Peptides against a protein of PDB entry 4XPM. Designs and how they scored, part 46

Target 1, 160 residues: chain A of PDB entry 4XPM
Amino acid sequence: VMLHSKNVKGFLENTLKPYDLHSVDFKTSSLQSSMIITATNGGILSYATSNNDVPKNSINEINSVNNLKMMSLLIKDKWSEDENDTEEQHSNSCYPVEIDSFKTKIYTYEMEDLHTCVAQIPNSDLLLLFIAEGSFPYGLLVIKIERAMRELTDLFGYKL
Target 2, 67 residues: chain B of PDB entry 4XPM
Amino acid sequence: DIKGTIAFDTHGNVIESTGVGSQRIEDIGDLSKVTLDAEGFAQVQGDSLLVHLYKRNDITLAVYTSA

## One batch from the design tools (peptide; made by RFdiffusion4, then SolubleMPNN)

Design b1_p12_7_s2 (from b1_p12_7 with E3K K8E E11A)
Fold by OpenDDE base, seed 2:
Structure b1_p12_7_s2 (fold): chain B 160 residues (1-160), chain C 67 residues (1-67), chain A 12 residues (1-12)
Amino acid sequence: as target 1 above (160 residues)
Amino acid sequence: as target 2 above (67 residues)
Amino acid sequence: FTKEEIEETIAK
């Protein structure tokens, strides 16, 4: 089924859910944000945030969105640099993965006190970006984004 | 008696931590260097705790016990 | 702990 804007938004909202490991007494916080951005300019195509208590069209909401835009741009820039850096592609911050014969890489980036994870949707002009609190383990964040990527096959090969 | 756990991936990044493991994330560097047996197990005596290691599917679980 | 318990824990 083809993904439409509303479907993507709903998908991203679902990714916000915390990881609950029942086998041990461990549960993560919800993701702070989940976004699909353009790999070319870092523009946000769709996003979801956990903190929805801010009134619509308020100054605080605008600031929050602007902050997401800034983070998206910064992460896109870092991602672009790493895609052209062999050393970074072989660091512990890069996870090569293959989904249905499509190859991509997952990168982890620390943004101040936040843990972020980004991956190019295979063969596309799009990046999937997760932003979490520092309490969210990187390894689990990587697993989360990989699994989420497997649900975005309709966006594989998407070009702007 | 389990005092805590740490699970980490091949990059040394944390997957989960519980109990005393949450306070010993810095141990991952040393634990990742431990040679495991054919079944993926190892035991490492720490300062006051015994660490049981088990690796499967590129995930290593460290279980901290008193003995 | 048993091996099964460990495997269950890792199986996230």
Scores: peptide ipSAE 0.141, ipTM 0.757, DockQ to the pose 0.156
Fold by OpenDDE base, seed 3:
Structure b1_p12_7_s2 (fold): chain B 160 residues (1-160), chain C 67 residues (1-67), chain A 12 residues (1-12)
Amino acid sequence: as target 1 above (160 residues)
Amino acid sequence: as target 2 above (67 residues)
Amino acid sequence: FTKEEIEETIAK
């Protein structure tokens, strides 16, 4: 079953929610942004942002979108490099995972003061990208994106 | 009485931290080297705190309590 | 601290 654009957008918006660990009185911040981008060019197919205080068609909105485009491209480039680097694939910034017999890798990247996490949707030309504040633990970010990936089976094998 | 906690994965990356644990993230390096018993438990005496370690599903939880 | 208490704490 093919995911509709609205469904994807809603899915990404849901991933923005904080992680609340009641047992230890721990709660993360919301993700700054969540995106599905192309692995080929880093183009944004869908995205969600936590801060909706930006007026529509404002200069601030344009700047925020442009910033997302830039980050998407940069992370795509780093991801591409790592996919061709055996050493990077064995670093503590790479998490090999398997979902329903499909293999993929989760990478964590420090982007200025932000914590980012990216993973190729299995056998697809798409990447799922989370951007969070520095207060968001990398380990939890990885868990979050892995669990989110498990809900995107409709995109497995998607080719551009 | 729990003074703080740190949870970290097999890569040494933080999953969560609370209390004094939030100020002792650097302990992960040493804590990751501690040998756990068959049930995934260990205790390590720290400066003025006792650290209780428990590993389950590749996640290690360090609980800081008074010595 | 008991193992049970720790296990409860680590549970998500």
Scores: peptide ipSAE 0.131, ipTM 0.772, DockQ to the pose 0.164
Fold by OpenDDE base, seed 1:
Structure b1_p12_7_s2 (fold): chain B 160 residues (1-160), chain C 67 residues (1-67), chain A 12 residues (1-12)
Amino acid sequence: as target 1 above (160 residues)
Amino acid sequence: as target 2 above (67 residues)
Amino acid sequence: FTKEEIEETIAK
């Protein structure tokens, strides 16, 4: 399956939207970032960020992108280690899930003061990665990424 | 009147919190041990607040009230 | 609280 960058970018931008639970007067912040990265190298294939006030081609934009690259690599490394660690796969930071008969795992990681969540797109070489503020509850972040992944069936089985 | 809420999953991780619930995340440990009835309900009397529990589809909602 | 009220609240 061919990846269409514009379609993926638009999808990731939509995942940034907060949850608004009116019945309990609760609303999350927007995600800070949403990315699709390679499971092999942690390279960013597509990304979206909530901060749209950074001028294009500015030093601040470069620093922001570099920060995303750093975080994606670190999270990829943690994910890779956990995928080879039975104990970590049974921790409260790991959520085994099944989507359309395909099995994958969702991991939560605290990165500095940020809350992150990552999952391998089933049978693929790709990871979906959400980065949120510390105020974003982990449990809700997990629900968010699971639901988002259900919309990425075209990427299931994608190999680099 | 509702003073706050906490929703948490089977891992004990927070899904949402409001009001006083946001300051009582540590209660999840004890709340997760409460035996629910056949309908998924329970009530737990705290020091100053009453906690109403309801679990559905592996999500537990705790509602804090004054009575 | 009724079951219906809580179900509505928890339905995300």
Scores: peptide ipSAE 0.144, ipTM 0.772, DockQ to the pose 0.155
Fold by OpenDDE base, seed 5:
Structure b1_p12_7_s2 (fold): chain B 160 residues (1-160), chain C 67 residues (1-67), chain A 12 residues (1-12)
Amino acid sequence: as target 1 above (160 residues)
Amino acid sequence: as target 2 above (67 residues)
Amino acid sequence: FTKEEIEETIAK
């Protein structure tokens, strides 16, 4: 099944939802942003944001999008460096995972006060990127992105 | 009576925290070093709290109770 | 705490 842009956008919007642990009195905030970006240039192919109160075409929206672009580029650069650094791949910020026999890595990065995590969609030129508030635990963020990645099998092997 | 909880992964990263556990994330470093029994359980006495540890499938849960 | 009680707490 081919994933169209609209389907991807909807998927990313769903990932924004908070994680509610029903067994205990714990619930995360919503993700600030969820994106699919290119691993080559850090370009944003699709994104979703939880900030729906920003007027469209406002200066605040433009600044928000620009900030998102900057963060995506920074994270892509850091990811690229780590993929070429054996030491970084063995740090506590790297989670090697396997999904349906496809191997990938999940990285966590602190971006100012934000908690972020990024993972290459297996065998693809694409990265999935989550941006959350600092209150969102890294361990749970990793679990969230891994589970989300399992729903993106249509993008496995996607090349630009 | 549970005063709080912390759940963390094998990397020491937090999965969830509640109650007093939210104020004691720094305990993960020490808690991760505790040797668990064959069932994955351990108890660690703190200053005024007792920590109950349980690890299953690479997730460790710390439950804080009164000492 | 029993194993079952803790597992219920961890369960997501």
Scores: peptide ipSAE 0.148, ipTM 0.767, DockQ to the pose 0.156

Design b1_p12_7_s3 (from b1_p12_7, 4 letters changed)
Fold by OpenDDE base, seed 2:
Structure b1_p12_7_s3 (fold): chain B 160 residues (1-160), chain C 67 residues (1-67), chain A 12 residues (1-12)
Amino acid sequence: as target 1 above (160 residues)
Amino acid sequence: as target 2 above (67 residues)
Amino acid sequence: FTKEEIEEAIAK
């Protein structure tokens, strides 16, 4: 199956949905943002955001996108540094995972008051990035992004 | 009677929390060090609450009760 | 909670 831009966008939009566990009266907020970015330059290839009420082409929209670009770049830089840091790879902020025999790592990063996590799509030049409010638990965020990556097998091995 | 819960992973990160558990996230550090029995269960007496620990598939659930 | 249960819930 070939992933097209619209399919990826729709996929990312679906990841924004909150986790709702009715049995224990636990519900998260929606993700603020979900992105696929390049591991090389931190460029955004696709993204979804929860706040879609900003007028198109408005200054607020531009600022919002610019903010995403900034965060993307910062997180890419952190990720790149950690990939070259053995200590960081063995910290509680790093989750080694294996998906269909492909290995990758999930990193959690606190960005101001936001909770973020990022993972390299296995053997690819792409990173999957979730940005959530501080109320979103890191452990759940990690589970969420791992599950999401399992649905992105078509991007495994993708090179720019 | 359950007063709250905390679920956390092997990294000590929260998965979910409810009730008084949401106010006791700092307990995870100590709870993660508790030795569980063969069934993945333990009880820890806190200051005013009893904590019931259940571990399954690398996820630990702490259930806070009054007794 | 099990990891599978949580994953299933998230997948919905």
Scores: peptide ipSAE 0.087, ipTM 0.852, DockQ to the pose 0.082
Fold by OpenDDE base, seed 3:
Structure b1_p12_7_s3 (fold): chain B 160 residues (1-160), chain C 67 residues (1-67), chain A 12 residues (1-12)
Amino acid sequence: as target 1 above (160 residues)
Amino acid sequence: as target 2 above (67 residues)
Amino acid sequence: FTKEEIEEAIAK
């Protein structure tokens, strides 16, 4: 079964949910944004953002979308650089992972006061990108994005 | 009594924290260097608190107690 | 907590 655009949007919206374990006194904030972008140009194919008080079709909404476009491009560029940098691939900001025999890497990036992580969907021209507040731990963010990618097998090998 | 906790991965990044652990993230650098026993356990005396270390599935949990 | 607990929480 192929993922449809609406299904992808719903999937990304679900990733926004905070970590909340009742057995311990720990809870995260919701992700600020979750996106699937192109590895070639950093273009946004799908995205989800946390609910806010921004009215629809407002100037603030447009600015928010434009900000996402800018961040996606910047992160794509940083990711591209790191993919060609052996030293960066061996830093604590890079997590090599394997999903069903497909290898990929998860990178964590500080964007101003935000915590972000990005990973190439295995063998594809797509990147999965999470943006969270600085209070969201990087270690948990990495686990979150890894688990999310495991649910995107339909996009493995996707080429533009 | 547990005063707080820190869970961190093999890269030294925080997974979760509670109580006093949330204010002692800087301890991860030293805690990550502690040699654990065959059961994945260690105890480290730090300041006025005792730190109990447990490692499972590449995740280390530090539990802070008064004794 | 356990890794399984984290996975369960994230999956929700």
Scores: peptide ipSAE 0.063, ipTM 0.877, DockQ to the pose 0.083
Fold by OpenDDE base, seed 1:
Structure b1_p12_7_s3 (fold): chain B 160 residues (1-160), chain C 67 residues (1-67), chain A 12 residues (1-12)
Amino acid sequence: as target 1 above (160 residues)
Amino acid sequence: as target 2 above (67 residues)
Amino acid sequence: FTKEEIEEAIAK
């Protein structure tokens, strides 16, 4: 499987879009960030951010990217620990799911005032990571990442 | 006249909330214990509001209306 | 949920 950066970047940008429930008067904010990272080291392979007010190559951009790197590493570490902890896998922060006969788990983590959600792309060395504001409901965040995962079948089984 | 809503999953985590429901997230604990009928429906009388529960596809929607 | 489903639930 060949990973195409432009295609993945565009996909991640689309995941930033808010959830607009027309049935009820409810609309979420956009995701702050959406990333694909390595499960082994937490390295960022691709990312998208809703912050469009940061000039390219600016100090603010560098700080923003560094913050994403830090968060991705921290979340990867928490994920790794939980994957080796049966108790954590049975908590309300873990959602076992099956996509096209492939099993994976979705984890929710509160990071400072942010709501995050991470899931291993089935049978791969990759994690999909969403970062949202605290106003973004966890249950809806889980639904969002599950649906997004279903669109990444080309990455299923991807090994580094 | 809907005063608010709460939708929550089987883990008790919020999917969405509106109106007065946004301020009554703590109700999920009690609402999750309510036995629903064969249609996935129940009504629960609150202090000053009537809660209409509707469950579909493992998602429970609570609609708050005036009593 | 759809608006119709919500209205149906309320009507019960």
Scores: peptide ipSAE 0.113, ipTM 0.813, DockQ to the pose 0.856
Fold by OpenDDE base, seed 4:
Structure b1_p12_7_s3 (fold): chain B 160 residues (1-160), chain C 67 residues (1-67), chain A 12 residues (1-12)
Amino acid sequence: as target 1 above (160 residues)
Amino acid sequence: as target 2 above (67 residues)
Amino acid sequence: FTKEEIEEAIAK
């Protein structure tokens, strides 16, 4: 049985009123990595990784960086393929967005057990890439990367 | 009492979830097909729980209650 | 809640 707003609106208002997006009822993990990479070759121009117990200049750190390089290349390849695939651009994994009159697309990709999203910085040869744990919901990840790109206007139009 | 919630976008991807909603992500497929009124509201009886739907700015919130 | 509220929360 489905009811319309005139029957449930009052209840919905009361139900939603105490709902707080800042509540501890829902909490995500930190991003694993955030990167700016080249759209041409997937090369890392800049990156940040969440704090871990890996000592600097250790073999484990080197392996971690190498893993980031591999992931960036793989994601760039997937992005490149999708940018040349009309069907993929209309899938639920693609979000066309507009920032300050510049158009771009946000893609979500499952990488092993990780949730990732990538977007071309408008009119540039650069991609912004977020990597998160599988518990990080894609919808929220998309909103996050869109908001982040709004802070990168200085990179809009950057060409290699 | 609220038993749980799911917030999802127009692509069917989760934005947030709590309570029983976290265990019912698969419901998004059916919930996304529900016809909402002009104000973006609907109420759907499903299984043992009542689902209250509220959509605003392309985000749908599903609230699970016992009644 | 609104999309704006979610965006503000993420921006923190």
Scores: peptide ipSAE 0.051, ipTM 0.874, DockQ to the pose 0.069

Design b1_p12_7_s4 (from b1_p12_7, 4 letters changed)
Fold by OpenDDE base, seed 3:
Structure b1_p12_7_s4 (fold): chain B 160 residues (1-160), chain C 67 residues (1-67), chain A 12 residues (1-12)
Amino acid sequence: as target 1 above (160 residues)
Amino acid sequence: as target 2 above (67 residues)
Amino acid sequence: FTKEEILETIAK
């Protein structure tokens, strides 16, 4: 059973929440954006953004969406390059992981001052993409996206 | 008394940090090279701080205390 | 610092 689009949107919105450990003096910022994009063209299938104080149908909203489109394309291209580059797959920016019996890779990319993380949903034509501020630790970002992906089993094997 | 902490993964990337640890992220390079005992524990004498290392589930925690 | 204290810290 495939996830309803609204449920996917809600899922992505939930991933935006910061890590806040009250027992110790550690707290992260919210993710800037969380997206599911196509691995083929970098097209956005679903997305969520933080600090959405932008009025609907405003020029600022259009610009924000366009920016997400641009970032998704750029990251998709970089991901595609790395998937065909043995050296990049063995760098510290690549985390091979296995969920159940499915193998995938998590990549971290610096985008200007942003920390991004992308992973192919196992055996699918989809990528899960997190965009965070530079203050968000990469190690935690990787853990976050791995755990999130484990909750998207309905999308495993999804083909366009 | 804990002065700070750093948690990092096998790639040397930060997972979390607190206190003085947040200001000593550069220590990860050296800390990652420390040989741990069979239980995943080690101690490293720093400047004026003692670093206690513990690795579990591919995560290394460095705890900074006064020397 | 004891090992137990470190474990407690990680567990938090």
Scores: peptide ipSAE 0.109, ipTM 0.875, DockQ to the pose 0.169; fails the geometry check
Fold by OpenDDE base, seed 5:
Structure b1_p12_7_s4 (fold): chain B 160 residues (1-160), chain C 67 residues (1-67), chain A 12 residues (1-12)
Amino acid sequence: as target 1 above (160 residues)
Amino acid sequence: as target 2 above (67 residues)
Amino acid sequence: FTKEEILETIAK
């Protein structure tokens, strides 16, 4: 089954939901952003944001989108560098994972005060990117993106 | 009589925390070095608190109690 | 805490 743009957008929107463990006193904030970007250029193919308080076509919205573009590019660049750096691949910010016999890596990056994580969708030209507040723990963020990526099997092997 | 908890992964990154554990994230560095028994358990005496450790599937849970 | 109590905590 082919994922359509609308389906991807809806999927990303759902990833924004916070983690809430009802049995214990622990709850996270919503993700600020969830994105699929190209591994080649860092271009945004799809995105979702929890900041819906910005009026459409406002200067604040434009700045917000531009900020996402900037962050995407920066993270893509960092990811590209790390993929060619053995030392970085063995740091605590890199999580090798395997999904359905496909190997990939999840990287965590501090972006100003934000916690981010990015992973190449297996055998594809695409990256999945989560952006969260600094209060969102990295360990949980990694688990979240791994589980999300497991639901994107239709994009495995996607080439531009 | 749990005072708090910390769950962390093999990279030392926090997964979740509650109670006093949320204020003791810095303990992960030392806790990650504790040798666990064959069942993945250990106890570490801290300042005023006892830490109960359990590791399963590469996730370590630290439970803080008064004793 | 017993081992069982810890397991119950994790299972939450």
Scores: peptide ipSAE 0.081, ipTM 0.895, DockQ to the pose 0.173
Fold by OpenDDE base, seed 4:
Structure b1_p12_7_s4 (fold): chain B 160 residues (1-160), chain C 67 residues (1-67), chain A 12 residues (1-12)
Amino acid sequence: as target 1 above (160 residues)
Amino acid sequence: as target 2 above (67 residues)
Amino acid sequence: FTKEEILETIAK
């Protein structure tokens, strides 16, 4: 089974939904953005955004996409630095995880007033990236991205 | 009765919070240092609330009660 | 919450 680009887009759109820990008194906002980017250059292969009230093909949409491109590049750079830094891999911002016998790491990064987390899809040249509001707890964001990666097994081992 | 809750991971990051727990995120630092029993439970007397701690699968849930 | 309910919540 191979994931097609349109299937990936739909998957990312679904990740935008608030995460439910089966708690009645607690709920989160939707993710601001969800992306699959290249680990090499931070290029966006697929993305989804929530609360998009910007007209299509407008200048504001172009600015929004450009902002995502910049954020993806910045996060890729930070991720790349941390992957080459033993201390950062043992900090509170790094979560080593194992999915179906494949090892990867989840990193949390504060980007201005936003909460982000990024993880390399196991054995691949791809990163999964979530961007949320500052009210979205990091611990929950980590759980969310781990669960999401478990649904992307078709991308495990993908090389550019 | 439960006055609030905080769930947090082994890194001290919040997973969820409710009630008075949402206003006591700073308690995580101290709560994370509490020694739990073999089943992953403990109780800590706070300022005006009793905190019930439960840990499983590297997630700790703190439940704040009046008694 | 009962002890069992809390354990169930954490396990999710």
Scores: peptide ipSAE 0.082, ipTM 0.897, DockQ to the pose 0.157
Fold by OpenDDE base, seed 1:
Structure b1_p12_7_s4 (fold): chain B 160 residues (1-160), chain C 67 residues (1-67), chain A 12 residues (1-12)
Amino acid sequence: as target 1 above (160 residues)
Amino acid sequence: as target 2 above (67 residues)
Amino acid sequence: FTKEEILETIAK
């Protein structure tokens, strides 16, 4: 399957939207960032951010992108360690899931004051990564990323 | 008259919360230990609030009402 | 609350 950056970017942008459970009294914030990164090196293949106040090619934009690169690398490293740790795979921070007969895991990680979750796209060398504010509950974040993963079937089995 | 709600998963993580439920996340520990009936329902009497519990598809909803 | 009311809340 051929990856089209434009299509993936649009998909990630859509994931930024708040998860609306049609509750009158409850509404989440938008995700801060949504990314597809490599499981091997933590390299960013595509990303979307809700920060629209930063001018293009500005120093602030560069800093923002650099921050995303740093976070993606840190999360990839933590994910890699956990994937090789039976104890961590049985912690409350790990959600084993099955999508279309493919098994994967969703991990939640506290990053400073942010709530993050990451999941390997089934049978692939890719990770889907959500970064949200601390007010975004982990349980809902997990549901959100699982449902998003179900829309990425074209990337299942993707190898670098 | 609903005073608040908490929805949480099997890991004890919050899915959503409203009203007084947002301030009582610590209740999840005790609520998760409550034995539900065959239909997934239970009631727990608190100090000043009544908690209505319902579990469906691995999601537990706690609804807080006046006692 | 009735079962129906709770189910409605869950199914939101």
Scores: peptide ipSAE 0.092, ipTM 0.897, DockQ to the pose 0.167; fails the geometry check

